# Peptides against a protein of PDB entry 3B8E, part 29

Target 1, 230 residues: chain A of PDB entry 3B8E
Amino acid sequence: PFLIFIIANIPLPLGTVTILCIDLGTDMVPAISLAYEQAESDIMKRQPRNPKTDKLVNEQLISMAYGQIGMIQALGGFFTYFVILAENGFLPIHLLGLRVNWDDRWINDVEDSYGQQWTYEQRKIVEFTCHTPFFVTIVVVQWADLVICKTRRNSVFQQGMKNKILIFGLFEETALAAFLSYCPGMGVALRMYPLKPTWWFCAFPYSLLIFVYDEVRKLIIRRRPGGWVE

## One batch from the design tools (peptide; aimed at target 1 F171 A175 Y182)

Design b2_p17_7_s2 (made by RFdiffusion4, then SolubleMPNN; from b2_p17_7, 15 letters changed)
Fold by OpenDDE base, seed 2:
Structure b2_p17_7_s2 (fold): chain B 230 residues (1-230), chain A 17 residues (1-17)
Amino acid sequence: as target 1 above (230 residues)
Amino acid sequence: DEIEEIQKKIEELIKKY
């Protein structure tokens, strides 16, 4: 998000505090929960053909897959960001290069896509309104990430949801997201302004995309063991 | 305007805390 902010010169989509909340609040607990997931039955039975090369290749492939999932997650966040700004009169194309004027407190006549002028204060309210939904979108997409990461080859439908710690992690991150989104004072303390309930659903297509992606990936792995997708 | 109403609510919250 920060790199896109710099490159596209758009208003900041995700604040530093929200990033910290993701890293410490929503990423850590799920990551710990995955450590308690039961190993897939076939992982321990598979002897590496070459322990040195096969391990490195597998780590690279896993890293690539997680990188792809991370990109889908980021796209979900940006989608939510653009939806909110569009609802407030700022179309995505109009945001390109707008940051300099957006962040200038002395410019109080920044025009939206419809010619409405926005004061600095109004712009900052809209900007901070985007932080919470972006964060929530990340959490919603992480539901899919957490569920799919528990297995390497087995479908989610085959493995099931037996790990109570994993389930607890899902509820915990959701509860934290709800707390940060709706608790009074979070707008002042964390620059996380209240979220419309409808914005929670902006992430759902991307969560579904991750599930589909992973199920297809796992299906390919099952059909072609030792392929480049593994 | 729904946007103005939301902004007013946010401003009220900011003033309250």
Scores: peptide ipSAE 0.017, ipTM 0.426, DockQ to the pose 0.040
OpenDDE base, seeds 1, 3, 4, 5: peptide ipSAE 0.015, 0.013, 0.012, 0.015; ipTM 0.435, 0.320, 0.408, 0.420

Design b2_p17_7_s3 (made by RFdiffusion4, then SolubleMPNN; from b2_p17_7, 14 letters changed)
Fold by OpenDDE base, seed 2:
Structure b2_p17_7_s3 (fold): chain B 230 residues (1-230), chain A 17 residues (1-17)
Amino acid sequence: as target 1 above (230 residues)
Amino acid sequence: DRVKEVLEKIEQLIKEK
């Protein structure tokens, strides 16, 4: 998120404290829970591999676990960010390069995409309104990400939800998201303004897309072992 | 107010990098 913030010079989509809440509160417990996931049934049936191939597979799994999940979460968050700003009159194209004027307290006539002028206070309210939905979107997307990462080849329907620690992690991160979104004082303490309940569903299409994509991917891997999708 | 000020300073420092 910060890289895009710096490169595109857009208004800050996610506060530092919110990032810490993601890293320490929502990402860490689920990530640890994956370490306790039961071995995939087909992995144990494989013959010993070449150490070079095993290393490559492990690197791919690590890349998937850290790189892809983080990227998917960020994309989901940014999607929600752009939707909220667009609903408030700021189209994505208009946000490019706007940061300097956005953050200047002395500029009270920043125009949106429709020519409406926004005061500094109004802009900051909109900015902080994005923080909570961005966070919640990450949590909602993470539900799908964690579920799909349970297995490499097997369907979620085949592997099932047997890891109690993972299930606990999903509930914990959801409870934390609800707490941070609706607890009084979070707007001042964390710059997370209260979230409309409708925003919880904003990420659902994206989560569903990822889920479907992964199930299709796994289906292809099962039918064509060693294909380009693996 | 103090927490808000600290957070603003942190964000400013991040923006300067």
Scores: peptide ipSAE 0.005, ipTM 0.283, DockQ to the pose 0.025
OpenDDE base, seeds 1, 3, 4, 5: peptide ipSAE 0.005, 0.000, 0.000, 0.000; ipTM 0.278, 0.239, 0.264, 0.155

Design b2_p17_7_s4 (made by RFdiffusion4, then SolubleMPNN; from b2_p17_7, 14 letters changed)
Fold by OpenDDE base, seed 1:
Structure b2_p17_7_s4 (fold): chain B 230 residues (1-230), chain A 17 residues (1-17)
Amino acid sequence: as target 1 above (230 residues)
Amino acid sequence: DKIKEVLAKIEELIKKK
């Protein structure tokens, strides 16, 4: 998110507080829950990793985690961000380069795409209104990420959802997201203004996309072991 | 309040880049 923020000079889509809420709040319990996941049915039938030749983290894993899944997550967040800003009169093209004027408290006549002038306070309300749904979008996408992380090769349908702690983690992160989104005072405390419940659904296509993508990936791996997709 | 201030400063620094 920050790379696009810097390159495009758009208003900040995800604040530092929301990032911390993701990294320390919503991601921690789910990530730990994976330690309690049951082993894949075939894990003991696989050849052990050769420590001399096989890297624990290889370019393929980095490409998957940061290049593929991370990009889908970012796209989901930015989609929600752009939709909200567009609904408030700021079309995506208009946001390009707008950051400097957007963040200037002395400029109270920043025009939207329709010629409406926005005060600094109004702009910040809109900016902070984007933080919550961006955060929620990431959480919803992370549902799929967490579920797909259960296995390397087996389908989730083959592995099942037997890890009660993982299930608890999904509820915990969702409950935390709901709390941060709707609890009174969160707008002041965390710059997370409440969002319409319908905004939760903005992430669902991306969550589904990640899930389908990974299931297809795993299917390819199962059918073509040792391929570039592994 | 101090945490908010620090976070705001961090955001400001990021925004200045």
Scores: peptide ipSAE 0.000, ipTM 0.274, DockQ to the pose 0.026
OpenDDE base, seeds 2, 3, 4, 5: peptide ipSAE 0.000, 0.000, 0.000, 0.000; ipTM 0.301, 0.241, 0.257, 0.291

Design b2_p17_8 (made by RFdiffusion4)
Pose (drawn by RFdiffusion4):
Structure b2_p17_8 (pose): chain A 230 residues (1-230), chain P 17 residues (1-17)
Amino acid sequence: as target 1 above (230 residues)
Amino acid sequence: STIFLIFIVIFFIISLL
């Protein structure tokens, strides 16, 4: 959101105060719950891990996330940001450009008249909007995320999805999102109510992508002992 | 929106139970 905000100088898809809603807020309970996760095999049947090699935060870890599921999770939220505007004057292939504030009216685009009070709005189909969606879009995928980061070898099936806390940590999250996106007023610090009708589900198309993917490879992993590139 | 938040609360309570 901040990176592409510079390369193609488009409108800020995600705010800073908006980022401190995934860490010390929403994703919180989910990950804590990840811990209550149980065995995945008879571990008391394997030499002790050699602390010289198999680190905790391996770098394959980074690949399988920071450059793989952080992306297809990236596109999903970097999509809703578009159709959050298209239904307001989004430039499907346009917009790519600054948007002053002391401008106050004077300019708009794609057949419109944006600015002052609609400048609080020219930055409100984004502020109290686009951001907040690019937020719920995050959590949206954090589901298939939280359900895939529950094994590194077994399918959600071969390992029943019964992490009581986590399952009941999901609504524990999703709810925080909506009870926060429709907060009777805590929209001052955060953003405004994203139209329940669609503004949510739009990110859900991608979550299904995440899931099946890591779900597949795990088979490639199992159907192949010392699985190749994967 | 108020109804939706009521559902959220209900489902939150049910999830705790």

Design b2_p17_8_s1 (made by RFdiffusion4, then SolubleMPNN; from b2_p17_8, 15 letters changed)
Fold by OpenDDE base, seed 1:
Structure b2_p17_8_s1 (fold): chain B 230 residues (1-230), chain A 17 residues (1-17)
Amino acid sequence: as target 1 above (230 residues)
Amino acid sequence: VEKFLEEVRELLEKARE
């Protein structure tokens, strides 16, 4: 996300605080929860035929899978970002290259896509308004990520939601998202302005996409053991 | 920065009305 911000010179889609909240708040507990997840019976029983090659292949495939999921997650965040800015008059095309003027406090007449002039303060409010829903989008997408990460091969429907720690992690990240989104003072303190509850649903298609993607991936792995999709 | 934050607060309060 930050790379796209630099390359596209768009207004900052997520703040450093939101990044920290993701990395430390939303990802850590789920990651710990996954460590306590009962290893997939097939993973524990499957002795690597060739420990060196199979481990490398698995690590590469896992890295690719997580990379792909991360990209989908980022796309979900950016989608929410662009939707919010578009609703405020800034179309995605107009945002390209706008950063320089956007971040200049001395320019108080930045025009949106419809010719409306925005003061620096107004622009920053809109920018910071994007931080919260971006974060929330990440959290909602992470719900799917956490659920799908329970198994490498088996469907989520087969393993179920037995891990209480995972459930707690999902609750914690959701509670944190709600706290950061709606607690008074968070807008000023963390530049995470209150989010309309409807924005929570903007991430759901992406969560579903990730879920479907992973289930399809796992299905392919089950049908073609040792394939490149692992 | 403080003035900016104060203005942001005012704008947020106005947006809540």
Scores: peptide ipSAE 0.000, ipTM 0.257, DockQ to the pose 0.030
OpenDDE base, seeds 2, 3, 4, 5: peptide ipSAE 0.000, 0.000, 0.000, 0.000; ipTM 0.253, 0.174, 0.233, 0.281

Design b2_p17_8_s2 (made by RFdiffusion4, then SolubleMPNN; from b2_p17_8, 15 letters changed)
Fold by OpenDDE base, seed 1:
Structure b2_p17_8_s2 (fold): chain B 230 residues (1-230), chain A 17 residues (1-17)
Amino acid sequence: as target 1 above (230 residues)
Amino acid sequence: VEELLKEIEELLEEAKK
């Protein structure tokens, strides 16, 4: 997300505090919860045929899978960001290169895609309005990610939701997202303005996409053991 | 990270106002 912000010079889609809330608040408990998840029966029973090569391949594949999931998460966040800004009059194309003028306190006549002029304060309100739904989008996408991370080869439907800590993590993330989104003062304290409940659903397509993607990936791995998708 | 920390500090200072 931050790289796209720098490269595209768009208004900041996700604040630093929001990033910290994601990294420390939303990712940590789930990551810990996964450590307590019972290893997939297939993973524990399979002795690595070649510990060096199989470990390296597995690390590369895990890294690639997490990289892909991370990209989908970022895409989900940016989609939500662009939708919100578009609803406020800023089309995605118009946002490109706008950051310099957007962040300038002395420019109070930044035009949107429809010729409406926005004061600095108004622009910052819209920017901060994007932080919350971006965060929420990441949380919702992470629901799918956390669920799919329980297994490497087996379907989530086969392993089920046995880890109470993981379930707790999902609730914690959701509660944190709700708190940050709706608690008074969060707009000032964290630059996370209140979010309409409908925006929670903006992430669901991406959550579903990740879920389907991973289930398909796992299905391919199961059908073609030793394939490039492992 | 340092910029992030500075921004957090600024936000915390603003929140105290």
Scores: peptide ipSAE 0.006, ipTM 0.267, DockQ to the pose 0.027
OpenDDE base, seeds 2, 3, 4, 5: peptide ipSAE 0.005, 0.000, 0.000, 0.000; ipTM 0.275, 0.262, 0.258, 0.284

Design b2_p17_8_s3 (made by RFdiffusion4, then SolubleMPNN; from b2_p17_8, 15 letters changed)
Fold by OpenDDE base, seed 3:
Structure b2_p17_8_s3 (fold): chain B 230 residues (1-230), chain A 17 residues (1-17)
Amino acid sequence: as target 1 above (230 residues)
Amino acid sequence: VEELLKEIEELLKKARE
């Protein structure tokens, strides 16, 4: 998010502190949860692969899969960001290059896509209104990521939701999102204004997309063992 | 939460004026 902010010169979609909360708060428990996940039955039955050649291939496949999921997460966050700004009169195309004027407190007549002038204070309210739903979108998308990471081959429905640590991870992420979204003072401290409940649902299509993508991937792997998609 | 939401709604309304 911060890189795109710099490259595209758009208003800041997510604050640095909030990014740290994602990295340190939302990712730690999920990572631990994966360590305690029940071994996939087919993985345990697999003959030992050649540790030298097959390890590299597996690492590459894993990195690609997580990379793709990460891209979907980022897209989900930016989608929410652009929707909020568009609802407030700033179309995505208009945001390109706008940062310089947006962040200038002495310019109080920045025009939106419809010719409405925005004061610095008004612009910052809208900007900080984007931070919370962006964060929440990432968290909601991470729910799907956590769930799909339980297995490599088996469907989530086959493996089940028996990992208590994973469930705790989901709870922690949700609780953190709720805390940052609705705790008094977060708007001032973290530049995260309270979130309308409707924005929680904005991420659901992306969570579903990740879920469906992974289930389809796993289905293909089950049907074609040792195939390219594995 | 409701109070905070109302406050934000008011701020957003002001931002749009």
Scores: peptide ipSAE 0.038, ipTM 0.679, DockQ to the pose 0.031
OpenDDE base, seeds 1, 2, 4, 5: peptide ipSAE 0.019, 0.034, 0.022, 0.025; ipTM 0.563, 0.664, 0.635, 0.653

Design b2_p17_8_s4 (made by RFdiffusion4, then SolubleMPNN; from b2_p17_8, 15 letters changed)
Fold by OpenDDE base, seed 5:
Structure b2_p17_8_s4 (fold): chain B 230 residues (1-230), chain A 17 residues (1-17)
Amino acid sequence: as target 1 above (230 residues)
Amino acid sequence: VEELLKEIRELLEEARK
């Protein structure tokens, strides 16, 4: 998110506080939960081939998969950001290069895509209105990410939701997102303005996409053991 | 949520005075 912000010179899509909440708040318990996930039945039954080379290849493939999931998460966040700004009169094309004027407190007549003038205060309200939905979008997408990370090869339907720590992690992440989104004063203190509950659903297509992607990947791995798609 | 947003906007306006 930050890289796109600096390259495209768009208004800030995700605040520093929201980044900290993701890194320290939402990711910690899920990461711990994965350490307690039951080992896959197929991993335990495999005879070790060359443990050094096979581990290295598998680690690279896992790293690529996580990288791809991270890109889908970012795409989901930016989608929500652009939708909110478009609903407020700022089309995506108009946002390119707008940051300089957007962040200038002395310019109170920044025009949107429809010729409406926005004061500095109004612009900052819209910007901060984007921070919370971006964060929530990441959380909703992380639901799918956490679930798919339970297994490397087995379908989620085969492994099931037996890990109570993972379920607790999902609950904690969701509760934190709700607290930060709707607690009074968070807009002033954390620049996280409350969002309409409907914005939670903006992430669902991306969550589903991640889930489908991972299930297809795992299906290919099961049909072609030892293939390059691990 | 809309009421909370309104309250936050009012607080921000007050803080700028």
Scores: peptide ipSAE 0.006, ipTM 0.299, DockQ to the pose 0.031
OpenDDE base, seeds 1, 2, 3, 4: peptide ipSAE 0.006, 0.005, 0.006, 0.000; ipTM 0.274, 0.273, 0.269, 0.278

## One batch from the design tools (peptide; aimed at target 1 P184)

Design b2_p18_1 (made by RFdiffusion4)
Pose (drawn by RFdiffusion4):
Structure b2_p18_1 (pose): chain A 230 residues (1-230), chain P 18 residues (1-18)
Amino acid sequence: as target 1 above (230 residues)
Amino acid sequence: SVFFYAFFFFFLFLFAFF
């Protein structure tokens, strides 16, 4: 959101105060719950891990996230940001450009008249809007995320999805999001109510992408002992 | 509608907590 905000100087898809909602806020309980996750095999049947090699934060870890599921999770939120506007004057292939504030009216685009008070708006179909969706879009995929980061070898089936806390940590997250996106007013610090009708589901298309993917490879992993590139 | 959604999601939170 901040990176592409520079390359193509478009409107800021995600705010800073808006980022401290995924860390010390929403994703919190989910990951804590990840811990209550149980065995995945008879571990008391394998030499001790050699602390010289198999680190905790391996770099394959980074690949299988920071550059793989951080992306298809990236596109999903970097999509909703668009159709959060298209239904207000979004430039499907336009917009790419600054948007002053002291401007106050004077300019708009794609058949419109945006600015002052609608400048609080020219930065409101984004501020109290686009951001907040690019937020719920996050959590949206954090589901399939939280359900895939529950094994590195077994399918959600071969390992029943019964991590009591985590299952009941999901609502415990999703709810925070909405109870926060429809906060009777805590929209001053955060943003405004994203139309329940669609503004939510739009990110859900991608979550199904995440899931099946890591779900597949795991088979490639199992169907193949010392699985090749994967 | 905002209050309803807030209460609904707060109740779901409590539900998930218990």

Design b2_p18_1_s1 (made by RFdiffusion4, then SolubleMPNN; from b2_p18_1, 15 letters changed)
Fold by OpenDDE base, seed 2:
Structure b2_p18_1_s1 (fold): chain B 230 residues (1-230), chain A 18 residues (1-18)
Amino acid sequence: as target 1 above (230 residues)
Amino acid sequence: EVEKIVLEYLEKLLKARL
């Protein structure tokens, strides 16, 4: 998100404070909860790892985790960002290169896509309005990410949801997201303005996409063990 | 002004991480 902000010179889609809330708040408990996940049912049927040739985490797994899933998360966030700005009169194409004028407090006549002029204060309100739903979008997408990380090859339906700590983590990150989004004073303290409840659903297609993608991936692994998808 | 400095610092840290 921050790289796109710099390269495209668009208004800041996700604030630094919101990123810290993701890294230190919503990601920590779920990540720890994975340590308590039960072993896959077929783990004892697999050949022992050769420590000389087999890495526990290989480049393919890194690419899958940080590349593909991370890209889908980012796309979900940006989708929410662009929808909000479009609803406020700023179409995506109009945002390109707008950052310089957007962040200048002395310019109070920045035009939207429809010719309406926006003061600095109005622009900052809509910007900070984008931060919260972007954050919430990441949390909603993380639900699917956390669930799919339970297993390497077994379907979630096969493995089940027996890890009570993981379940608690899902509720905790959701509760934290709700708290940060709706608690009075968060707009002043964290520049996270409250969002309409409907924005929680904006990320659902992307969560579903991640879930379906991973289930298909795991299905392929089960049918073709030792393939490049593993 | 202090807030701006802190935010700029945090942005630099984030750039280094990403």
Scores: peptide ipSAE 0.008, ipTM 0.335, DockQ to the pose 0.028
OpenDDE base, seeds 1, 3, 4, 5: peptide ipSAE 0.008, 0.008, 0.000, 0.005; ipTM 0.314, 0.327, 0.275, 0.296; seeds 1, 3, 4, 5 fail the geometry check

Design b2_p18_1_s2 (made by RFdiffusion4, then SolubleMPNN; from b2_p18_1, 16 letters changed)
Fold by OpenDDE base, seed 2:
Structure b2_p18_1_s2 (fold): chain B 230 residues (1-230), chain A 18 residues (1-18)
Amino acid sequence: as target 1 above (230 residues)
Amino acid sequence: EIEKIYQEYLELLKKARE
């Protein structure tokens, strides 16, 4: 998120302090939960391979899991960010290069995509309005990602939810999201303004689509072992 | 309580847009 902010010169979608909260609260517990996940049944059924090859495969699986989680979370967050800004008159294309004027306190006539002028205070309110939904979106997407990353080939319905640590992680990150979104003072401390509970469902279709896509992918892998989809 | 906080926030937004 921060890299895209710099490269695209868009308004800041998520504060650095909030990112730290995600890393420590939202990402750490799920990462630990995945470490305690039971081995996939397909891995257990495989003949013992060369230990070096098995370690390599495991490292690749872990790297792909973390890479996918980060990518999907970022995409989901930015999607929500662009939706909110678009609803407030700022289309995605208009945001490119806008940061310089956006962050300038002396410019009170920044135009949106429809020619409406925005004061500095108005812009900052809209910016901070994006922070909370961005974070919530990450959590909602992460629900699906954690479930997806449990297995590479098997359906979630086949593997089941046996990892109690994973379940705990899901509840913990949800509770943290609720706390950061609605606790008094978070708007000042973390630049996270309160969010209507309905926004929790904004990213849910995206999470569901990813979940369905992954289940289809896994189905293809099971039917065509060694295919390009792996 | 959450709804009250949200309503206060909306009022602040309205004031900022005026």
Scores: peptide ipSAE 0.020, ipTM 0.563, DockQ to the pose 0.033
OpenDDE base, seeds 1, 3, 4, 5: peptide ipSAE 0.031, 0.017, 0.020, 0.016; ipTM 0.613, 0.557, 0.600, 0.509; seed 1 fails the geometry check

Design b2_p18_1_s3 (made by RFdiffusion4, then SolubleMPNN; from b2_p18_1, 16 letters changed)
Fold by OpenDDE base, seed 5:
Structure b2_p18_1_s3 (fold): chain B 230 residues (1-230), chain A 18 residues (1-18)
Amino acid sequence: as target 1 above (230 residues)
Amino acid sequence: ELEEIYQEYLKLLQEALA
């Protein structure tokens, strides 16, 4: 997120506090939940061909998979960000390079894509209105991520959601998202303004995309054991 | 400025929860 912010010079899509909430609030319980997850039946039965090389390959492939999932999460957040700004009159192309004027409190006549002038206060309200749905989008996409992380090869449909800690993690993330979105004072304290409930659904296509991506990946692994997709 | 932003936040909150 920050790299795109710096390169494109767009208004800040995600605040520092929301990043901290992701790193500390939403990732901790999932990590613990994975430690208590039952071992995948195929992983436990597979004898390592070469314990040194197979471990290294598996670690690299897992790292790449997590990297790809993280990119899809970021894309989902940015999609929501651009949609909200577009609905408020700022088309994505117009946002390029706008940050300098956007963040200047002395400029009260920043024009949107339709020639409407925005005061500094109005711009900041719109910006902070984008922070919350970006965060919520990440949480909704993380639901899919948590579910798919239960197995490396088996479909989620083959291995049911038996881990109570994982389920608790999903509720914790959702509760945190709701708290940050709707608790009075969060706009002033954390620069996270309230989110219309309809925006929770904006992330669902990306959550589904991650789910489909992982199911396809797992299907390929099952059909080609020891392939490059593992 | 912060008070004005806060009032607008409360308005948005009311609109979001209505």
Scores: peptide ipSAE 0.111, ipTM 0.710, DockQ to the pose 0.048
OpenDDE base, seeds 1, 2, 3, 4: peptide ipSAE 0.100, 0.078, 0.072, 0.064; ipTM 0.693, 0.692, 0.677, 0.679

Design b2_p18_1_s4 (made by RFdiffusion4, then SolubleMPNN; from b2_p18_1, 14 letters changed)
Fold by OpenDDE base, seed 4:
Structure b2_p18_1_s4 (fold): chain B 230 residues (1-230), chain A 18 residues (1-18)
Amino acid sequence: as target 1 above (230 residues)
Amino acid sequence: EVEKIYKEFLELLEKARK
């Protein structure tokens, strides 16, 4: 998300403190839990592999999985960010290159996509309004991402939810999200303004899409082992 | 104080959307 902020010069979608909360609070426990995930049922049926080559392959797969998770999370967060700003009059195309004027406290007539002028204070309020939903969206997307990353090939329904640490991690990150979103003073302390409960659902269609996509992908892999979809 | 400002702003936005 920060890279897109720099490249596209859009208003800051997620605060630095919030990013740290994601990296240290929400991502760490679930990520560790993946190390303790039970072996896939199909792996257990395979003959022993060469330990040296398998370690390298596993490291590459893990690295790729973490990279994909991060990318999907960013996409989910930006989706929510753009939805919120669009609801407040700023269409995504209009946000491109707007950061310089957005962050200038002396410019009090920044126009939205509909010609409405926004003061600096108003802009910062709407910006900080995006921080909490962005964070919550990442957490909601992480639910799906972590679940789909349990297996490389098998369906979630086939592998099941056997990793208790992963399940605990999901609850922990959800509790943290709720705390940061609804605890009094978080708006002042973390620039995370209170979140309407409805915003929790903003990421659900995206999470569902990712879930369905992954299940379809895995289904194709099972039917066509070694295919380009893998 | 920030929370108060936020709530007031949301109310203004809601009024503007009507």
Scores: peptide ipSAE 0.012, ipTM 0.358, DockQ to the pose 0.030
OpenDDE base, seeds 1, 2, 3, 5: peptide ipSAE 0.017, 0.000, 0.000, 0.006; ipTM 0.385, 0.267, 0.211, 0.366; seeds 1, 2 fail the geometry check

Design b2_p18_2 (made by RFdiffusion4; failed a check: the pose's geometry)
Pose (drawn by RFdiffusion4):
Structure b2_p18_2 (pose): chain A 230 residues (1-230), chain P 18 residues (1-18)
Amino acid sequence: as target 1 above (230 residues)
Amino acid sequence: EEEEEELEEEEEELEEEE
């Protein structure tokens, strides 16, 4: 959101105060719950981990996330940001440009007249909008995320999806999102109500991508002992 | 909500201008 905001100088897809809603807020309970997760095998049958090698935060970890599922999760939220506008004057292949505020009216695009009070709006189809969606979009994938980060070897099947807390930590998250996106007014600090009809589901297309992927590989992992590149 | 009504009115104004 902040990175592409510079390369192609388009409108800020995600705000800063908006980011402190994933960490110390929404993803919170989910990860804590991850811990209640149980065994995945008979571990009391393996030499002790050599602290010189198999670190906690391995770097393969980083690959399998910071550059793999952080991306297909990236596109998903970096998609909803578009169609959050297209239905208001989004530039499918346009827009790529600054949007002053003291401008107040004077300019718009793709057949429109945006500015002043609609400048509170020229930055509202984004502020109290686009951001908030690029938010729900996050959580949206955090589902398939939270359901994949529940093993590094077994399928959601070979390991029943019964982490009571986590399952009932999901609504415990998703709800925060909506109870926060339709907050009777806590939209001042945060954003505004994203049209329940679609503004949500739009990110869901991608979540299905995440899932099946890590779900597949795990097979490649199992169907192949010392699995190659993966 | 009042904010929803304001938004709907603004959308109607935009449609009138178009």

